# Ledger of designs, part 80: peptides against a protein of PDB entry 4KTY

Target 1, 266 residues: chain A of PDB entry 4KTY
Amino acid sequence: YVLNDIGVIFYGEVNDIKTRSWSYGQFEDGILDTCLYVMDRAQMDLSGRGNPIKVSRVGSAMVNAKDDEGVLVGSWDNIYAYGVPPSAWTGSVDILLEYRSSENPVRYGQCWVFAGVFNTFLRCLGIPARIVTNYFSAHDNDANLQMDIFLEEDGNVNSKLTKDSVWNYHCWNEAWMTRPDLPVGFGGWQAVDSTPQENSDGMYRCGPASVQAIKHGHVCFQFDAPFVFAEVNSDLIYITAKKDGTHVVENVDATHIGKLIVTKQI

## One batch from the design tools (peptide; made by RFdiffusion4, then SolubleMPNN)

Design b2_p15_7_s3 (from b2_p15_7, 6 letters changed)
Fold by OpenDDE base, seed 2:
Structure b2_p15_7_s3 (fold): chain B 266 residues (1-266), chain A 15 residues (1-15)
Amino acid sequence: as target 1 above (266 residues)
Amino acid sequence: LPQHELDFNKIPKPK
């Protein structure tokens, strides 16, 4: 989880699982220096750089360009004229070296690119890390732990009222660490995510959230456990908007979100 | 391949 410099990232659809190779390159020239530079740009105190909780949280913020001119600019609009299309990247090295050289955010990334670069960052700093792919990954935008799908009376989706969304797949990272800030038993794998999805206490970052806590429904444990829980375990709530302005829950689907969670086994 | 958000029209409707 630290020494492996080549990985496999799962993507595609739940019924058509695909894999792509990704070169992490954590031992390549200039990569460790770039990871240190990232922490310098974050103005991270030296005392915090030895704490994997702080490092992973800062990394989740700095791998995306939002808020702090971090490493990668996300784009999902299929217009990549001012940079490199997300699908053209094959590893972390070129991205990190470009960031270090230009001192400006690199264009462009999507979830697997963010996860790939973040995996390199974590491994460079001695934190065991892996990429996780979740199929039918929920994006809860109002922190209510459910996907609210609003329907018209004819059964069509009301796109104006429906704010929540579902990714066909989403990639994030798990980092291994102790959690002395949590009750006993909630160390180990921690979910962290550098794809800019939601604001967490003032900036676009996510985690570390205890995987064990999430599995047992302990969403009160820091950091961002409600958001990560929703990604993998949200119920789909189908709500009909009536002509009189009332909303009626017609159905609940507890099986659709998080149908498959995949990571490379070592 | 780009990451795609699911159109909620692709999510199974209540049956």
Scores: peptide ipSAE 0.025, ipTM 0.685, DockQ to the pose 0.800
Fold by OpenDDE base, seed 3:
Structure b2_p15_7_s3 (fold): chain B 266 residues (1-266), chain A 15 residues (1-15)
Amino acid sequence: as target 1 above (266 residues)
Amino acid sequence: LPQHELDFNKIPKPK
């Protein structure tokens, strides 16, 4: 989880699982220096750089360009006019070296690119890390731990009212660390995510969230456990907005989100 | 043109 510099990322659909190779390159020339530079850009105190909790949280913020001119600019509009299409990247090295050289965010990334670069960052700094893919991954926009899907009277989705969304797949990272700030048993794998999805206490970042805590339904522990829980276990609530202004729950699907969570074993 | 590999807001109709 630290020494392997080549990996496999799962993507695609739950019924059509695909894999892509990704070169992490954490030992290549200039990569460690770039990871240190990232922490410098984050103005991270030296005393915090030995704490995997702080490092992973800073990394989740800095691998995306939002807020802090971090490493990668995300784009999902299928028009990548001012950079490299997300699908063209094959590893972290070129991205990180470009960032270090230009001192500007690199365009463009999507979830697996963010996860790939973040995995390099974590491993480079000695934090055991892996990429996790969640199929039918929820994006809770209003922090209510459910997907609110608003329907027109004809049964079609009202895209204007529906703010929550579901990814066909989403990639994030798990980092291994002790959590002395949490109750006993909630160390180990921690979910961290650098794809800019939601604001967490002022920045687009996510985690570390205890995987064990989430598995046991404990969402009260820092950091961002409710959001990560929602990604893997949200109910879909189908709501019809009536002409009289009332909302009627038409259906609840508790099985759709988080159909499959996959990570490569080493 | 590259295709994005994330389907944003892809929610099936209720049964």
Scores: peptide ipSAE 0.028, ipTM 0.688, DockQ to the pose 0.319
Fold by OpenDDE base, seed 5:
Structure b2_p15_7_s3 (fold): chain B 266 residues (1-266), chain A 15 residues (1-15)
Amino acid sequence: as target 1 above (266 residues)
Amino acid sequence: LPQHELDFNKIPKPK
């Protein structure tokens, strides 16, 4: 989890699981310097740099370019003319070195690129980390722990009202650390995510969220446990928006989200 | 390789 510099990332769909190699390169020349530079750009206090909770949270924010001119610019529009298409990256090293050299966000990333770079960042700083892929991963936009799918009276999706979304797959990271800020038993693997999905207390960041806490439904624990819980366990709520302004729950699907969560064994 | 959001129109309404 720290020493491996090459990994495999799972992607695709639940019925067509695919893998791609990713070079983390945490020991390559300039990578540690770049990770330190990232923390410098975040204006992270020196006292916090030894705390994996703070480091992983800062990394979650800084691996994406939003808010703070962090490492990667995300793009999902299939138009990547002003940079490198997300699919063209083969590892973290070129991205991090470009960031360090240019001192500007690197274009472009999607979830596996964010996860790959973030994995390098964590491992480089001595934090055991792995990439996790969730198939049918929910993106809850209103923190209600459910996917609200609004339907027209004819049964078609009302895209204007439907704010929540579901990814065919999503990649994030788990980092191993103690959580003295939480009750006993909620250390170990912590979910952290650098893909810019939701604002968390002023920045696009996510985690660390205790995997054990989430597994046991303890969504009240910092950080961003409700969001991560929703990614893996939210129900799909089909709501008909009637012309009279009333909303009627038509169906609930509790089996669609989080059908498969996979990570490479190291 | 691109990450795709599910088109909810592709998700069948449960019975």
Scores: peptide ipSAE 0.024, ipTM 0.682, DockQ to the pose 0.845
Fold by OpenDDE base, seed 1:
Structure b2_p15_7_s3 (fold): chain B 266 residues (1-266), chain A 15 residues (1-15)
Amino acid sequence: as target 1 above (266 residues)
Amino acid sequence: LPQHELDFNKIPKPK
């Protein structure tokens, strides 16, 4: 999890699972220096740089450009005229070296690019890390632990009534660490996500959230456990918006979200 | 350059 410099990222659809190679390059010249530079740009205290909890949380913020002029600018509009299309990247090295050279955010990334660069950052700093792909990954925008789907009276989806969304797939990272700030048993793999999705205490960041805690339904532990829980276990709530302004729950689907979670085994 | 791929947002319809 630290020594491997080439990996495989799962993507595509649940019915058509695809894989892509990704070069992490954590041992390439200039990469460690760039990771240190990222922490310097974050103004991270020296005392915190040896703490994987703090490092992973800072990394989740700094791998995206939001808030802090971090590494990658996300784009999902299929217009990449001012940079590199997300699908053109084959590894982390070129992205990190461009960031270090230009001292400006690199364009552009999507979830697997964020996850790839974040994986390099973690591994470079000695934190065991892997990429996780979740198919039918929920994005709960209103923190209610459910995915609201609004329907018109004719049964068509009205996407304007909610900001909740479902990715066909989403990639994030798991980082291995002890969690002395949590009850015994909730160390090990921690979910961390650098794709800018939701604000967490003033910044676009996510985690570390205990995978074991989430698996056992404990969402009260720091950091961002409710959001990560919702990504993998939200119920779909189908709500009909009536012409008179009333809302009626028509159906609930508890089986759709988090249909498949995949990670490379070693 | 490889073919452009997007993270696609899907909202499932009721069955």
Scores: peptide ipSAE 0.027, ipTM 0.687, DockQ to the pose 0.202

Design b2_p15_7_s4 (from b2_p15_7, 6 letters changed)
Fold by OpenDDE base, seed 3:
Structure b2_p15_7_s4 (fold): chain B 266 residues (1-266), chain A 15 residues (1-15)
Amino acid sequence: as target 1 above (266 residues)
Amino acid sequence: MEQHKLDFNKIPKPK
């Protein structure tokens, strides 16, 4: 998980799983220097750079450009003017070297690009890491652990009221570390995500969240466990907004979110 | 394939 410099990322649809190769290139010239530069740009305290908890959290913030002029600008509008389309990238090296050279965020990325670059960052710094793909991945906007789908009385979705959303697929990372800040048993794989989705205590970042804690429904542990839990296990709540202002739950679907979570074993 | 948000109108509703 540290030494592999080429990987496979799963994407597509749950019923049509696809793979793409990704060159991490953590050993290529200038990449380690760039990772150190990223931590410098984050103004990360030197004492924290040996702590994988702090490093992974900083990395989740800095791989995206939000808040801190980090590495990648996300775009999902299918236009991608003034940059490189997300699908054109084949690895982390060109992105990281461009960032180091220009000292400006690189355009553009989507989840697998963020995850690829973040994987390079983690592995480059000696943190075992892998990419995870979740199909039907929920994006909880209001941290209530459910997808609130508001419907008009005619049954159509009210897009104005519906703030939560679901990705066809979403990629994030798992990083291996001990968690002395958590109870015994919640070390090991930690979910971390650099795709800018939600603000976490002032910054667009996510994790590290204990995978074991999430699997056992423990969302009270730092960091961002409720958000990660919702990504893989939220119910779809269909709510009809009545003309009288009342809300009625019409349906609850517990089967669609997190249908499949895939990661490469090697 | 690019990542995209699902259309909730197209997700089958439970009976």
Scores: peptide ipSAE 0.545, ipTM 0.907, DockQ to the pose 0.888
Fold by OpenDDE base, seed 1:
Parts: structure tokens; sequence; C-alpha cells
Structure b2_p15_7_s4 (fold): chain B 266 residues (1-266), chain A 15 residues (1-15)
């Protein structure tokens, strides 16, 4: 429900699941005004602000700082010298109010921070939203719907041959809406992600992608369904790179990616 | 706990 201002976010490892409290604060003073300000910064047409498809897509772009001086700067290098460590945040309010006051991106976030702020944004604008955590979450960089793992002849992984990667866990959002732009039955929960991962038609954004479509293997529908599908259903492809430049598929593992997907049942 | 990329050198390889 949009009325719940405190939530629980799942994180950690698949064998050591942890929970974190997060204050969304969608009713706090200045938060709605800040959400409107975010849409103003995106130069979003007024006619689109009542459309949850457009709003969620714009939100996925603007909650991250890339491309458009949006809300949050991500950092994954364990160096947070010029801001606040991602783990220090306890809710969305301080982040959004700092953004509104400074008119500059706030440092720093990781997936649960992005998801928390995005959840506030969606709920503030009347869009039912929840956070989803995926353990062993794939990041498919070349849009082939598989996670390529290259091995040297000695069996060691060569990380230079692909940009594909897997997160120990990743958080994104699901937003509830109708999808008149899709076939009947593909409304309801839509995956949207504000963590900057891949470029989608010119900027770092993701979704809305129909959860029902993805569950049934339909990746041809807008937006970014192949990427979201790959996050939860990629096969691990172990490829040996030979010295002569040839590649040999050694093994395929379909059991690890998307090992556990957790969300609060509302 | 921070989000991080997995190191596949530390993950058991399939036989």
Amino acid sequence: as target 1 above (266 residues)
Amino acid sequence: MEQHKLDFNKIPKPK
C-alpha cells in the first residue's frame, strides 16, 4: 500500500538473508514537492505526469545521477570520501531533501538506497510500489540473455573477456499499473530499476517491464524486458578461451542465477 | 552489508 511509510528491505547473501528497515517518508514535509521537482528537472511534459508508465520510466532515470544530474550517485568501490556511505542511510527523506536543497546529486548509494528512494518517489505520486531483492542477480552487458564466464586454459576466470557480472544481491522496484500498450494480461506489477546498470535508449534507466510477461518468457515487450529477464533467469555459460583464440563451451549451469527472489507480501 | 560483484574464482565450478 502507498500508505505504508516504513518498510523492510532484504539483503545479504542467499545463505545469510538479512533485513534492513527503511523509512520511505512519503508524507513528510517537502517530499512531495521534491518529487515534483525531480520531474521538473527531467523536463517531463505535464501531460505525462499522470501516466504511471511514463512516470516510472522517468523515475528510473532520475533517481540515479547519470545522464541528467539526478538524485543519487552510486559507489561500489568502498571509497566514500566525498559523501555519506551507502550503509549510513536509514530512509529516503534526508536524501531527497538534500537533493532539493543543494540541487546537486547526493553521494552515495547502492541498490537498496536507489530502491528505497525510488519507492518513495513512486508512492508519493500515488503509484503502488514495493522493493524486490534478487540473490545471485545477473548483469547481462551484451544482451545475449546469458552470463558468460570465461576461463583460461588453467581453469582460472578471465574477467577481461566479458563485462557480464553477477551481484551477490540486487534490489529493484515493482510498480503496480495497467499496461494498455501491452497485450491483455501483462498489467499489474512492473519491474523498474533506478540503479544505473545499462543504457536503455540513450540513458541509464530500466523498465517498466511486465513481471507477468517475463515469468512467461515474453521478452519482446517494452521496456527492457530482456535485461530484467536475464537478471533472474540467465544461464551461467563457462567458456574456455584457448591460446589460439578459439572458444569452447565447457559447462552450462542453470541453477544459480535468481536463486532466491524476495519481496514483502502486501 | 554492501552489494558486490561475485568472484567466480571462489565459486565451485560445475563438473
Scores: peptide ipSAE 0.533, ipTM 0.896, DockQ to the pose 0.816
Fold by OpenDDE base, seed 5:
Structure b2_p15_7_s4 (fold): chain B 266 residues (1-266), chain A 15 residues (1-15)
Amino acid sequence: as target 1 above (266 residues)
Amino acid sequence: MEQHKLDFNKIPKPK
């Protein structure tokens, strides 16, 4: 998980799983220096740089450009005129070196690009890491652990009221570390995500969230466990917003979210 | 392939 510099990222649809090669390049010239530079830009105290909990959390913030002029600018509107389309990237090296050279965020990324760069960052710093792909990945916007789909009386989705969303697929990272800040048994793989999705205590970041804790429904553990839990296990709640302002739950679907979670076994 | 948000109108409602 640290030594491999080339990987495979899963994407596509649950019924049409695809793979793409990604060069992490954690041993390439200038990459470690760039990772250190990223932590410098984050103004991370030297004392915290040896703590994988702090490092992974800072990395999740800094790999995206939001808040702190981090590495990558995300774009999901299919308009990439001012940079490189997300699909054109083949690895982390060019992105990180461009960031280091220009000292400005690099355009553009989507989840697998963020995950790829973040994987390089983690591995460069000696943190075992892998990329995870979740098909039908929920994006809980209000931290209630469910996907609230508001419907008009005619059955059409009310886009104004519906804030939650679902990705066809989403990639994030798992990093291996001890969690002395958590009860015994919740170390090991930790979910971390650099794709800017939700604000976490003032910054667009996510994790580390104990995979074991999430698997057992312990969403009270730091960091961002409720959000990660919702990504893989939220129910779809269909709510009719009536003209009188009342809300009626019409349907609950517990089968759509988190249909498949895939990672390359190394 | 780019990731994209699903259209909830196209997701079958449970019966």
Scores: peptide ipSAE 0.548, ipTM 0.904, DockQ to the pose 0.885
Fold by OpenDDE base, seed 4:
Order: structure tokens, then C-alpha cells, then sequence
Structure b2_p15_7_s4 (fold): chain B 266 residues (1-266), chain A 15 residues (1-15)
């Protein structure tokens, strides 16, 4: 979890699972220095740099460019002008070194790129980390722990009525740490996500959220447990928006989100 | 393969 500099990332569809190699390169020249630079750019207090809770949360924020001119700019519109298409990256090294050299955000990433770079960041700083892929990954935009799907009376989806969405797949990270700020038993793997999805107390960041807590339905614990829970366990709520403005729940599907969660154990 | 948001118009609706 710290020494492996090459990994495998799962992607694709739940019925067509694919893997891609990713070079983390945490031991390559300049990479550790770049990780320190990232924390410097975040203006992270020196006293906090030894705390994996703080480090992982800062990393979650800084691996994406939002808010703080962090490492990566995301793009999902299949138009990658002025940068590198997400699929062209093969590892973290080029991205991090470009960031360090240019001192500007690197274009472009999607979830596995964010996760790959974040994994390097964590491992460089001695935090055991792995990448997790969730198929049918919900993006709860309004923090109601539901994936709302609005239907017109004709049965067609009206995507304008909600910002909730579902990724075919999404990658994030799990980082190993103790959580003295949580009750006993909720240490260990913590979900952290650097892909900019939702604002968390003023910044696009996510986690650390206790995997054990989430597994047991405890969403009250810091950080961002409700969001992570929703990613893997949201119910699909099909709501018909009637012409008179009323909403009627037509169906609930509790089996679709988080259909498969995959991570490499070694 | 890039990640993308699912189009629920293309997904079978529940019964």
C-alpha cells in the first residue's frame, strides 16, 4: 500500500469490467518534493503535516484545481482543448512534475486520474492508500441521501429538475489511519476523494470518511460520510413531475447504486 | 473508457 509504485485501476461497466495500469511513481525524483509543494500551496500548518486526517483532507482538496489552484482540472465533456485528454495519462509522475514546474493546474483529469494522483500523494507521505472503483456511483447533489430521477408524464427523464446523477463508474481512494476523533472501531480505511464533486464546508473535497462507519450506516461522523454513503447506497427515487406541479413517487430502487465496489487488496 | 453520467432515458425503467 506504500511500496507499490504501479497499480491497477478498475473501470468500465459493471458487466464489462476493465483494468488499466497506473504508475504512481512515489519514489521518482521530484515527486516527494512536489507533494510537499502541494501542502505548501495549501498553506498547511507544519504541525498538521504529520496528521493523516489533516493531510488526506488537504490532499483531497488540493489534487483538484478548484478553490485553490490545485493539481488537476477535471473535464467530462469530451473536449480537451489546451491540455491532455484524461485517457492519455498513464501515471502520476508527469502530472505532478508538470504541476511543480508550471505552478499551474494540469489539464485534464477524470476520476481515475484524480485517484491515481491522490494515491501517489498519500503514499509519498507514508499514508497507506488504495483506489476503489464503484460502479453505478451516485452523485447526490442535495445531500438527501437519495438519487432523484424525475420523469415527465410521458415517462421520459427530465434531467433539469435535479442535479443528482449517477456515474457509470467512479474512482476514489481509501487511506489507512487511526481516527481518534471518532469512536473506537471507526479507524482503518477512510474514504477520501479528490475528484471535485461537491462542496464540503467551503471547498471541493471529500473525506476522510470512515469506511466502517459507512458500512454500518453511521453517516453522522466527519467527514462527508453522508456523501460517501450516498455514492454507494442511495436509493433511486423515480418521481413523476405532473403538469400541475405535483410530484409523485412512482418507484424506488434500492439495488442499483453501488452495484459493485472493487479494490485491489495488494 | 471515460466515466460519464448515465442517461436514465436509456436505462430500463422499473416496473
Amino acid sequence: as target 1 above (266 residues)
Amino acid sequence: MEQHKLDFNKIPKPK
Scores: peptide ipSAE 0.543, ipTM 0.902, DockQ to the pose 0.785

Design b2_p15_8_s1 (from b2_p15_8, 9 letters changed)
Fold by OpenDDE base, seed 2:
Order: C-alpha cells, then sequence, then structure tokens
Structure b2_p15_8_s1 (fold): chain B 266 residues (1-266), chain A 15 residues (1-15)
C-alpha cells in the first residue's frame, strides 16, 4: 500500500468491468518534493504534517484546483482544448511535476485521475492508501442520504427538480490510519476523496470518513460520513411532483446504488 | 476517438 508504484484502477460498467494501469511513481525524482510543496501551498502548519487525519483532509482539498489553486482541474464536458484529456494520463508523475514547475493547476482530470494523484500523495507521505471504485455511485447534493428523483405526472424525470445524480462509476481513496478523535474501533481504512463533488465546511474536500463507521451506519462521525454513506448506500426515492404542488413517493429502490465496490488487493 | 478512451470517461447515469 505504500511501496507499490504501479497500480490498477477499475472503471467501466458493473457488467463490463475494465481495468487501467496507473503509475503512482511515489519514488521518482521530484515527487516527494512536490508533495511537500502541495502542503506548503495549502499553508499547512508543520505540526499537522505528521497527522494522517489532517494530511489526508488537506490532500483531498489540494489535489483538486477548486478553492486553493490545487493540482488538478476537473472537466466533464468532453472539451479539453486547453489541456490534456483526462483519459490521456497514465500516471501521477507528469501531473505532479507539471504542477510543481508551472505552479498552476494542471488540466484536466476526472475521478480516476484525482484518485491516482491522491494515492501518490498519500503514499509519498507514508500513509497506506488504495483506490476504490464504486459502481452506481450516488451523488447526493443536499445531504439527506437519499437520491431524490422527481417525476412528472407522465412518469418522465423532472430534470429541473432532480438535482441528485448517479455516476456509472466513481473512484476515491481509502487511507489507513488511527482515529483517536473517534470512538475505539473506527480507525483503519478511511474514505477520502479529492474529486470535487460537494463542499465540506467551506472547501471541496471529503474525508477522512471511517469505513467501519459507514458500514455500521454511524454517519455522525467526522468527516463527511453522510456524503460517503450516500455514495454507497442511498435509496432511490422516486417522487411524483403533482400539479397541485404535492409530492408523492411512488417507489423506493434500495438496491441500485453501490452495486459493486472494488479495490486491488495487495 | 478511441472507443476505450471514450468508455473510460465517467458519466452520469440515467436512472
Amino acid sequence: as target 1 above (266 residues)
Amino acid sequence: KNKEIANSIMKYETV
């Protein structure tokens, strides 16, 4: 989890799982220096740099360019004219070295690119880390732990009212650490995510959220446990918006989200 | 455009 410099990232569809190689390159020249530079850009206190909780949370913010001119600019519009298409990257090294040399955010990334770079960052700093892929990953944007799908009376989706969405797949990271800030038993793997999805206390960041807490429904534990819980365990709530302004729950699907969560075993 | 590259791009699913 720290020593492997080449990995595999799962993507595609749940019924057609694909893999891509990713070079983390945490031992390549200039990469550790770049990771330290990232923490410098975040203005992270030296006292916090030895704390994996703080480091992983800062990393989740800084690997994306939002808020703080971090490493990667996300793009999902299939227009990549002013940079590199997300699919063209094969590893973290070129991205991190470009960021260090230019001192500007690198274009462009999507979830696996964010996860790949973040994995390098964590491993460089001695934090055991892995990439996980969730198929049918929910994006809850109102923190209600549900995917609210609004329907017209004719059964069509009301796209104006429906703000929540589902990714065909999403990649994030798990980092291994103790959690002295949580009750006993909720250390170990922590979900962290650098793909800019939702604001967390003023910044686009996510985690660390205790995987054990999520598995046992403890969404009150810091950080961002409700969001991570929703990604893997949201119910789809189909709501008919009637002309009179009333909402009626037509159906609930508890099986659609989080159909498969995959990670490379070491 | 390479089909594999195109398929690697994450997308929102229609529910």
Scores: peptide ipSAE 0.126, ipTM 0.721, DockQ to the pose 0.133
Fold by OpenDDE base, seed 4:
Structure b2_p15_8_s1 (fold): chain B 266 residues (1-266), chain A 15 residues (1-15)
Amino acid sequence: as target 1 above (266 residues)
Amino acid sequence: KNKEIANSIMKYETV
């Protein structure tokens, strides 16, 4: 989880699982220095740099460019005119070295790129980390732990009534650490996500959220457990928007989200 | 289900 510098990232569809090689390169020249530079740019105090909880949370924020001129600019519009298409990256090294050299956010990333770079960051700093892929990953935008799907009276989806969406897949990271800030038993793997999805206490970041807590439905534990829980366990709520402005729940699907969660044993 | 293609790899799915 720390020493392996080449990984595999799962992507695609649940019924057509694909793999992509990714070079983490945590031992390459300049990479550790860049990770330290990232923490410097975050203005992280020295005392916090020894705490994997703080480091992983800061890394979650800083691997994306939002808020803080972090490492990667996300783009999902299939127009990448001012940088490198997300699919063109093969590893973390070029991204991190470009960031260090230019001192500007690198364009562009999507979830596996964010996860790849974040994995390098964590491993460089001695935090065991792995990439996790969730198929049918919910993106809850209204913090209700549901995936709301609004339908017109004719049964067609009205995408304008909600910002909630489902990714065919999403990648994030799990980092291994103790959680003295949580009850006993909720240490170990912690979900952390650097893909800028939702604001968490003023910044686009996510985690660390205890995987054990999520598995047991303990969404009250810091950090961002509700969001992570929703990604893997949200019910799909089909709501018909009536002409009179009323909403009627037509169907609930509790099986669609989080069909498969895959990680490589590294 | 309506799938919106966000890019070459990732897709939004509207169910």
Scores: peptide ipSAE 0.083, ipTM 0.690, DockQ to the pose 0.177
Fold by OpenDDE base, seed 1:
Structure b2_p15_8_s1 (fold): chain B 266 residues (1-266), chain A 15 residues (1-15)
Amino acid sequence: as target 1 above (266 residues)
Amino acid sequence: KNKEIANSIMKYETV
């Protein structure tokens, strides 16, 4: 596959799908050096740098600034003071070069920015990668593989009773690799996500999770398969919180989450 | 412009 340096990222809403161009710039001057610098900042052992499992997991952690002063600071407040609004970025090159020059996290990113930079990182290091967009993407915070929606007795949503949420869309990456650490058949595309959503074994990172395993309902395999499974397959559970403190399940919607998953065929 | 392209948490309306 000819690695295209310009990509398309899907965003918007399921009923209004939009596309934006993104320049990955994996062949531009200084970009490979910056990717190596990112691994140096992660204190990654030289022996691990040839292993796509380790590289993709480290990249998942380091493309976000949490825990380790990685590349991008996420922001969703629509203020974006002291940085660049996520919408102003058109590619990975300026972000990576700024990070290399300043040696400080770059402000600001959202999911497509994280995914764009992470895609560049993976491709620079010889890992085939693509961006995936999931519409109505669940964010399970309590590891119960369901999206809890709490209602007051009057039917109003109580957002204080759960941290679970649904994104209108979310972008992550799939990286191609063998998985000798998994049963036969679970190599190939692996979901990896650098948008800081949940803590995974002490760091904000996600994956690599076998796409084939997830498609077959196997969530017991490393890494973070339950979380990725929940992003695409969670049931919405509507729970009425009664005044006496009891919870009653009122409804279950198995069709809302993961309505459309889009990726450009590499 | 930022509101149109940013990802956001879905708000559930009382049906």
Scores: peptide ipSAE 0.027, ipTM 0.619, DockQ to the pose 0.085
Fold by OpenDDE base, seed 3:
Structure b2_p15_8_s1 (fold): chain B 266 residues (1-266), chain A 15 residues (1-15)
Amino acid sequence: as target 1 above (266 residues)
Amino acid sequence: KNKEIANSIMKYETV
């Protein structure tokens, strides 16, 4: 989880699981220096740089360009005219070295690119890390632990009212650390995510969230446990918005989200 | 190749 510099990322569809190779390159020249530079750009104090909780949280913010001129600009509109298409990247090294050289965000990334770069960042800094792929991954927009899908009376989705969304797949990271800030037993793997999805206390970042805590239904522990819980376990709530302004729950699907969560065994 | 590349792009599901 630290020494492997080449990995496999799962993607595609739940019924057509695909894999891609990704070169993390955490030992390549200039990569560690770039990771230190990232923490410098975040204005992270030296005392915090030895704390994997703080480092992983800062990394989740800084691997995306939002808020802080971090590493990667996300794009999901299939128009990548001013950079590299997300699918063209094969590893973290070129991205990180470009960032270090240009001192500007690199275009473009999607979840596996964010996760790949973030995995390099964590491993460079001695934090055991792996990439996790969740198929049918929920994006809870209002932090209510459910996916609210608003329907018109004709059954079509009301896109104006529907703020929540579901990805066909989403990649994030798990980082291994102790959690002295949490109750006993909630150390180990922590979910962290650098794909800019939701604002967390003023920044687009996510985690570290205790995987063990989430598995046992404890979403009250820092950081962003409700969001991560929703990604893998939220119910789909289909709500019809009536013309008179009333809302009626038409259906609840408790099985759609998080059908499969995959990570490479190393 | 093109299909594989297209399938690699994450997208919102229609629910």
Scores: peptide ipSAE 0.216, ipTM 0.772, DockQ to the pose 0.135

